# Peptides against a protein of PDB entry 3ESW: the designs that were tried, part 221

Target 1, 322 residues: chain A of PDB entry 3ESW
Amino acid sequence: NNIDFDSIAKMLLIKYKDFILSKFKKAAPVENIRFQNLVHTNQFAQGVLGQSQHLCTVYDNPSWHSIVLETLDLDLIYKNVDKEFAKDGHAEGENIYTDYLVKELLRYFKQDFFKWCNKPDCNHCGQNTSENMTPLGSQGPNGEESKFNCGTVEIYKCNRCGNITRFPRYNDPIKLLETRKGRCGEWCNLFTLILKSFGLDVRYVWNREDHVWCEYFSNFLNRWVHVDSCEQSFDQPYIYSINWNKKMSYCIAFGKDGVVDVSKRYILQNELPRDQIKEEDLKFLCQFITKRLRYSLNDDEIYQLACRDEQEQIELIRGKTQ

## One batch from the design tools (peptide; made by RFdiffusion4, then SolubleMPNN)

Design b2_p26_3_s3
Fold by OpenDDE base, seed 4:
Structure b2_p26_3_s3 (fold): chain B 322 residues (1-322), chain A 26 residues (1-26)
Amino acid sequence: as target 1 above (322 residues)
Amino acid sequence: NEKEEKLKLVEELLKRKEEELKEEEE
């Protein structure tokens, strides 16, 4: 009996699709109870849930995308992308063009557009006066600052003129298009929106140890790619653990289609105790939130995303960037 | 062992799906 391997393969693919789709069905009552109990009893789980409610959806704003695209020097960006793309001898229409775009956006953002702000310049003394600034502490936003989703304002006194300068920590990324300055939070927030404005699949990565960055899904590389706007870094997930020798416990990625523990991509050495939640509970939490984010998607979209998720899980287990 | 076998199966299925997607783009 010639085993029709092709027929068996097709049948296996169908069964596999059905199996995958079955995982994304509406949560069972037991799963809902487990979820509710977890977020009520575990502070880390509550934090992940709270972040997901914001970060997974906030950047999917077409009005913001338009404002971003109107604000950026698109002529310069595309000129540079085209130039670098042509140098490497790629043909027009190759999926790799998006990787060049992201690399140029990293360059443009760091070199031309946004500024690192350890301390603000003195509002009275002008540019390059941050050295004269003494921190006085933090306070709540004033009435104007409150319009731009500001939770905290850092207060500085100028040692030269004695005037007070406020550094509001804006969470409104549209305000950041105006201010053009911040730390890792402001950088990652606005850069995530910038990437989303180009129609890219982007995740916001939160690290428990006070850093944040992005991941971009490269269609050329067929994987999630590390992107750090602060570092102008593309596909260098090792920079934190290896280059910085940073100790880390958790890295959680937040995107429109899911929440994923990406700790294995970034925590290569110097792992801190993962004591905030049980590993099984974190896995359950991320899967549960991901399932909820996908409830409106069709079966084909769910299947495609599930295939992507499984590829990512394989990558994270093997420790090989494919 | 069961996890590794499942991973191998997933890899094989994903590879086939990537081949199917390439054929749909041609």
Scores: peptide ipSAE 0.007, ipTM 0.366, DockQ to the pose 0.044
Fold by OpenDDE base, seed 5:
Structure b2_p26_3_s3 (fold): chain B 322 residues (1-322), chain A 26 residues (1-26)
Amino acid sequence: as target 1 above (322 residues)
Amino acid sequence: NEKEEKLKLVEELLKRKEEELKEEEE
């Protein structure tokens, strides 16, 4: 009895594909009830849902992508990418060009484009006067600041001239193209939009312990790659746990195609208690939101993304054993 | 009949592997 291994393999692949696709079909009534109960009873789950409703879709704006590309010095960026690619890239294949692009965007953004703002300069005294600024607290936005998704304005008094300077915390990334300053929130927000404007697969990573960064899907490396615009960091997920000795509990990645707990990639030591939600409920929540985000995709897109998800889960499991 | 039986066996193996993967995640 010649076991037709090729026929069996084909049948297995068909059944596996059908099985994977079945996971992305409309949620069962019981799953919807579980989801509703979870987001109504668990504050962390409600927070993850709320973030997903914004972060998973806000950057998929073609008008914003055009404004970004018109604002950046594309000639400088591509000149630098081409120069670095010509040195090393020809031996490693065409897909590595995108990694060089992301590395140059990190350089350009930090060195040439955006500024860190711990304290603002005095609006009256001019540049390099931040040392004279005393925080008075925070307040709500005025009528002008409210136009740019501003939730909070930090208020500073100049010790030299006594005038008040406002530092609005804008959430509108297009306004950040004008202001070109901020902290980790503004940096990550605008940089996420910049990467998206080049047609890249990008996730926004939220850390519960007051930091945010990006992940980029490298076609060359065939995985999600850590990207931090504040640090000009590419593929260095260890910097928080090891270099900063930061204590962390949760890292959640938000993308157009899914929500993923990526804590295992970044929390290598000094793990804080994961007491905000049951692990099973967090896994369920992320899967449920991911399923909803994929409802409009075709079977081939769903299958490709599911294969990518499985590869990522294998990576995240193996990384704990090294 | 033999193709359907093999298909059922594959479905059962996939189901077991899903259960094993759930148990390894607990």
Scores: peptide ipSAE 0.006, ipTM 0.329, DockQ to the pose 0.153; fails the geometry check
Fold by OpenDDE base, seed 3:
Structure b2_p26_3_s3 (fold): chain B 322 residues (1-322), chain A 26 residues (1-26)
Amino acid sequence: as target 1 above (322 residues)
Amino acid sequence: NEKEEKLKLVEELLKRKEEELKEEEE
């Protein structure tokens, strides 16, 4: 009897799909209880949930995408992308074009568009006066600053003229299109929106040790790719642990379709104690939030995303970029 | 590692079967 290996393979694929889909069904009552208890008893879990409620949805705003595309020099961007893409003779196919786009957006954002602001310039003395600024502390936003999701305002005194300069820490990325300055938070916030405005699959990565960056899903590489706008970095997840010798404990990625612990991608050495939550509870939390984010998706969308999740987990275990 | 080679082979087989299934649906 010739074993019909093709029939067996088809049957196994169907059973596998059904098994995967079964994992994304509505949470059982016991899982809901576990989730509620975890969020109420663990401060780190509460923080992850709070961040997910904002970061997983805020960038999926078509009105913001339009404003971004109207603000950027698209002619310059696409001219540079086309120029770099043409050098490689199109041999790698159309999917690689998006990688060139992200690399140009990194260049454009850092070189032409946005500024690092360690200290603000003096409002009275003008440009390149930040060296004369002394920090006085932080305060709440005024009535104008509060319109742009400002949580805190850093206050500086000019050593030359004695005037006070305010540096509002705006969380509204549309206001950042105007101000065009900030630190890692403002850079990552606006750059995440920029990437989303081009229709890309993007995650916001939060590091507990005071840094933030992006991940982009490359269709060419068929994986999540590290993207840091501050560093103009593409696919260099090692820069923090190796180049900076940074000590880190947690890196959590927040996207529209899920929340993922990506610590294994970035924490290659100098690992700090992971003592904020049990590993099993963090895994459960991320999976539970991810299930909730996918409740409105169809079976095919759920299956495709689950395949991506499994590929990413394999990558993270192997410690090799595929 | 023998396990990595077997995993890679399974991934290639799955990918080929997904491509064949897409061609049968078009």
Scores: peptide ipSAE 0.000, ipTM 0.316, DockQ to the pose 0.045
Fold by OpenDDE base, seed 2:
Structure b2_p26_3_s3 (fold): chain B 322 residues (1-322), chain A 26 residues (1-26)
Amino acid sequence: as target 1 above (322 residues)
Amino acid sequence: NEKEEKLKLVEELLKRKEEELKEEEE
């Protein structure tokens, strides 16, 4: 009996697609109860949910994308991308152009556009006066600062002139296009929006140990790629664990289409205790939120994303970037 | 008959995989 392997393969693919689609149907009542109990009883789960409600959707704003594209020097960016692509890229196909674009955006953002701000310059003394600034603490936003989603304002006194300088920690990425300064939070926030404005698939990665970065889905590499705007880093997930010798417990990626525990990509050594939530509960939580984010997608979109998820899980288990 | 047997086999394999996935979720 010649087993028609092609017929079996087609049937397996159909049934597999149906199976995958069945997982993305509305959650069973039991899953909803489990989810509600988890987010009410576990503070870490509540935090992940709260972040997902913001980070998974906030960057999908066409008006913001237009403002970003109008603000950036696109002529310079594309000139540099074209220059690097012309050297190396023509043989590798058109999909590699986007990797060059992301690399140039990293360069442009760090070198030409945004500034690291450990301490602000004195508003009275002018540029390069941050050395004279003494932190006095933090307070709530004033009436002007509150317009730009500001939760905290750091207060500094100038040792030279005695004047107070405010460093508002803005969460509005459009305000960050104006201020063009911050720490890892402001860098990652605005850079995530920038990447999204080019129509890229981007996730915001939150690390529990006070760092944040991006992931970009490279069509050329066919995987999620580490992107850190602060470090001008592309595809270097090891920099935290190895280069910084950073101790970490959790890395959670937030995107429009899902929430994923990406800890295995970044925590290569010096793992801290994962004691904030049970592993099974975290897996369930991420899957449940991901399922909710995909409720409005069509069957083909759900299937394509599920294939990406499976490939990523294989990558994370094997520790091999394919 | 051969297509129906193949279909049953695929359905059984999927059912086993669903059971394995439920056991990993419990």
Scores: peptide ipSAE 0.006, ipTM 0.335, DockQ to the pose 0.240

Design b2_p26_3_s4
Fold by OpenDDE base, seed 3:
Structure b2_p26_3_s4 (fold): chain B 322 residues (1-322), chain A 26 residues (1-26)
Amino acid sequence: as target 1 above (322 residues)
Amino acid sequence: NEKEKRLKIVKELLELKKKELEKEKK
C-alpha cells in the first residue's frame, strides 16, 4: 500500500495555513489590554509605537513617488543597470535585475545626487566653506522652514565673514530632493522614499545608538537585504558591529506590512544592555503592531507575509544570510 | 510553545492519515 505522501503534504499545508491565519485574527481583549498597558508604562514601547505610526505609512504615497521619479536621472540609472545586468545578470534570471537597480541607486544617490553635511557651507562665502563654520547651537524653525516638517535648525557662524548660516533638519523628503544634503537621518529618509518609488519592498531600520538605514526585500535572494545609502552598502549588515566596532542595543525595522526586531542581523559583537523593555514585551509589541498593519489584507496576503516572516526568523536565529 | 503547537498539528495529521489508510484497506 503506497503511502500517498502528496495527500499527506496537502493536508499538512491546509492545517498549517489555518494555524498561521489564526494568529492574525483580531486581537483578543487580553492582548489589547496588554498592549495598552505596555505603551502607557514603557517609554521605549511608546517610542516604537510612535515611530511605527509614521514610518510604516509615510512612504506609501503615490504623489511622492511621481515627484521622485520626475526628479531622478532615470535615463542614467537604467543605462547603468542595463549595462551591469548585461554582463552577469542574464545567467541568474530576471529577478536579479532589482538587486542591480538597488546597487545603482546606492551609487547614484551617493556619487551624483546627495551630499553629506556635517556642517553647512557659508551662505555668503559659497561652496567648500564648511570648515570655517562654528556651531552656535540649535533653535526652532522659522515660518518658511516650518512648512517642510522641520523640528530643529542648527545655527552656524562663519569664522571668515561672521554671517549666520542655518541648517534646517528637514523631515519632509520632498524638500530633501531640493536641498540634496544632510546626515544619516536625511539620507535614509529620502533614500527609503526613492526605493519605494521604484515599487520595492523597503523597511526603515532605526538603531537606538544614533544611526538609521534601509532594508530591501530581494526576490532574487529571497530575503531582506541590508542597504545603507550613506555607505553605499548592499548586503553588509556586519559593517556597524565589525567594521565600525559600534556598540548597539536595538535595531528595529519599520515597513508597511510590519515592525520587526532585526537586532540579531546587525548586533554581532559589542552588544549593549537591552534594558529598555523585556524581550517578551518587545516581541509582543512588534507582533501586535504587525498584526494591526495587516488587518485589511486577505488570507493569501497574510499567509505569504507570514511565510516570509518565518523565513526571516529562521535566518536571524541561524545568524547566516540564506 | 509555537514549536510544540506545530509538532502537535503534524502528529494529528499523521494520525488522521493512518486512519484513512486503514479504512482504504478494508
Scores: peptide ipSAE 0.011, ipTM 0.335, DockQ to the pose 0.106; fails the geometry check
Fold by OpenDDE base, seed 4:
Structure b2_p26_3_s4 (fold): chain B 322 residues (1-322), chain A 26 residues (1-26)
Amino acid sequence: as target 1 above (322 residues)
Amino acid sequence: NEKEKRLKIVKELLELKKKELEKEKK
């Protein structure tokens, strides 16, 4: 009996699709109870939920995308992308062009567009005066700053002129298109929006140990790719653990289609205790939120995303990000 | 372990799906 392997494969794929789709059906009452209990009893879980409610959806704003595209030097960006793409030729197909675009956006953002702000320049003395700035502390936003989702304002005094300079920590990424300065938070916030404005699949990665970055889904590489705007880094998930020797406990990725514990991609050594939540509860939480984010998607979209998720989980277990 | 077995199966299915998608693009 010639085993029709193709027929068996098709049947397995159908059964697998049905099985996957069954997982994304409406949550059972027991799962809802577990979720509610978890977020009410575990502060870390509540934090992940709170972040998901913002980060998973905030960047899906067409008006913001238009403003971004109108603000960026698209002619320069595409000129540079085309130039770099032309060097390697078309042999790798059209999907690689997007990787070149992301690499150029990293370059453009860091080199031409945005600035790191450890201390602000003095508003009175002008450019390159940050060395004269003494921190006085932080305060709440004023009436103007409050218009731009400002949670805190760092206050600095100029040692030269004695004037006070305010450094508002804006969370409005559109305001950041104007200010063009910040730290890792502002960098990642605006850069996430920039990538989204080009129609890319992007996740915001939160690290518990005071860093944030992006992931971009490369259609060429067929995986999530580490992207750090601060570092102008593409596909270098090891930079934190290996290059910086950073100690980390949690890295959580937030995207429109899901929340994923990506700690295994980035925490390669010097792992801090993961004591904020039980591993099973974190896995459940991320899956539950992901399921909720996908409720409006059709079966084919759900299945495609689930295949992507399973591929990612395989990569994370194998430690083969490259 | 059951997890590794599941991952193996998922990988095999994904590889099969990739081949199917490559055939649909032709």
Scores: peptide ipSAE 0.006, ipTM 0.353, DockQ to the pose 0.043
Fold by OpenDDE base, seed 1:
Structure b2_p26_3_s4 (fold): chain B 322 residues (1-322), chain A 26 residues (1-26)
Amino acid sequence: as target 1 above (322 residues)
Amino acid sequence: NEKEKRLKIVKELLELKKKELEKEKK
């Protein structure tokens, strides 16, 4: 009896596809109840949900992409990418070009475009006067600042002239194209939009311990790649735990296609207690939100994304992201 | 090559899930 192994393999693949697709079907009533109870009873879960409602969709704005591309020096960027690609990339294939693009965007953003603002310059004394600035605290936005999704304004007094300088913490990434300054929040917010504007698959990574960064899906490496605009860092997920010796509890990635706990990629040592939510409930929450984000996708798109998710989960469990 | 990669992933996932289920039973 010649077992038609090809026929069996095809049947197994179909059955596997159907099984995977079944996981992304509309949530059962019991899952909806569990979700509602979780977000109503657990503050961390509510926070993750709230962030997902913003971060998973806000960067998918074609008008913003156009404004970004019109604002950046594309000629310089592509010239530099082409130069580096010509040296090393032609032998490795076309997909590596995107990795070079992301690396150049990191360079361009940090070196040429955006500025770190620990303290603002004095509005009266001019440039390079931040050393004379004393923090007085934070206030709510004024009427003008409120137009740009500003929740907080840091207030500084100049020790030299006595004038007050306001540093609004804008959450509108288009306003950040004008101001071109901030801390990790502003850096990551605008840089996430920049990467999205090039048509890249990007996630925003939130760390509970007051840091944020990006992940980019490299077609060349066939995985999610750590990207930190503040550090000009590409594929160095260890920098926080190892280089900074940072203690961390949660890293959550937010993208258009899903929400993923990526803590295992970044928390390599000095793990803080993960006591904000049960691990099973967090896993459920991320999966539930991910399902909702994928409800409009076709079966093939769902299957492709599910295969990518599975690969990522294997990497996260094995600790083999590199 | 892609089919073999997928089969490998499935096997690995099944093994991982088996290990998770064995941990939940303890």
Scores: peptide ipSAE 0.009, ipTM 0.420, DockQ to the pose 0.191
Fold by OpenDDE base, seed 5:
Structure b2_p26_3_s4 (fold): chain B 322 residues (1-322), chain A 26 residues (1-26)
Amino acid sequence: as target 1 above (322 residues)
Amino acid sequence: NEKEKRLKIVKELLELKKKELEKEKK
């Protein structure tokens, strides 16, 4: 009996697709109960859920994308991308163009567009006066600052003129297109929107130990790629653990198509205790939120994303064994 | 072949998951 291996392979692929699709069907009552209990009893789980409700969807705004594209020097950006692509890109294939675009956006954003703000300049004394600024603390936003999703305003006194300067911590990325300054939060927020405005698959990565960055899905590399706008860094996930010797416990990626624990990509040494939630509960939580985010997708989209998820899980597991 | 790539990925994932489960039992 010649085993028709092709028929068996086709049947296995159909069964496998059906099995994957079955995981993305409506949650069972027991899973809903587990989810509700988890987010009501575990503060970390509640935090992840709260972040997902914002970060997974806020950047999918066509009006914001238009404003971004109208604000950036697209002629300069594409000129630089085309120049770098013309050197080496044709040999590597068309999909590498997007990697060159992301690298140029990192350059443009850090060098030409946005500024790091440890302390603001004095509003009265003018530019390059941040050295004269003494922090007085933080307060709530005023009526004008509140229009731009501002939760906190840092207050500074100028040692030279005695005047007060306010540094509002805006969460509205459109306001950041105007202010052109901030710290890691503002950098990552606006840069995530910029990448999204070019139609890229992007995740926002939250680290519990007060840092944030992006991941971009490279079609050329066929994987998620570390992107840090503050560092002008592309595909250097090791910079935090190795170069900075940063101690970390959790890195969670938030995207339109899912929430993923990416800690294994970034926490290479100096791992802090992961005591905020049980590992099984975190895995369940991320999967449950991801499932909800995919409810409106068709079977082919679900299957493609599930294949990406599996590839990423393999990558994350292999990285620990090297 | 995209199908062959997917089959390879599934096999590798299963092997890695087995190894993780074996490490947790030790």
Scores: peptide ipSAE 0.009, ipTM 0.355, DockQ to the pose 0.136

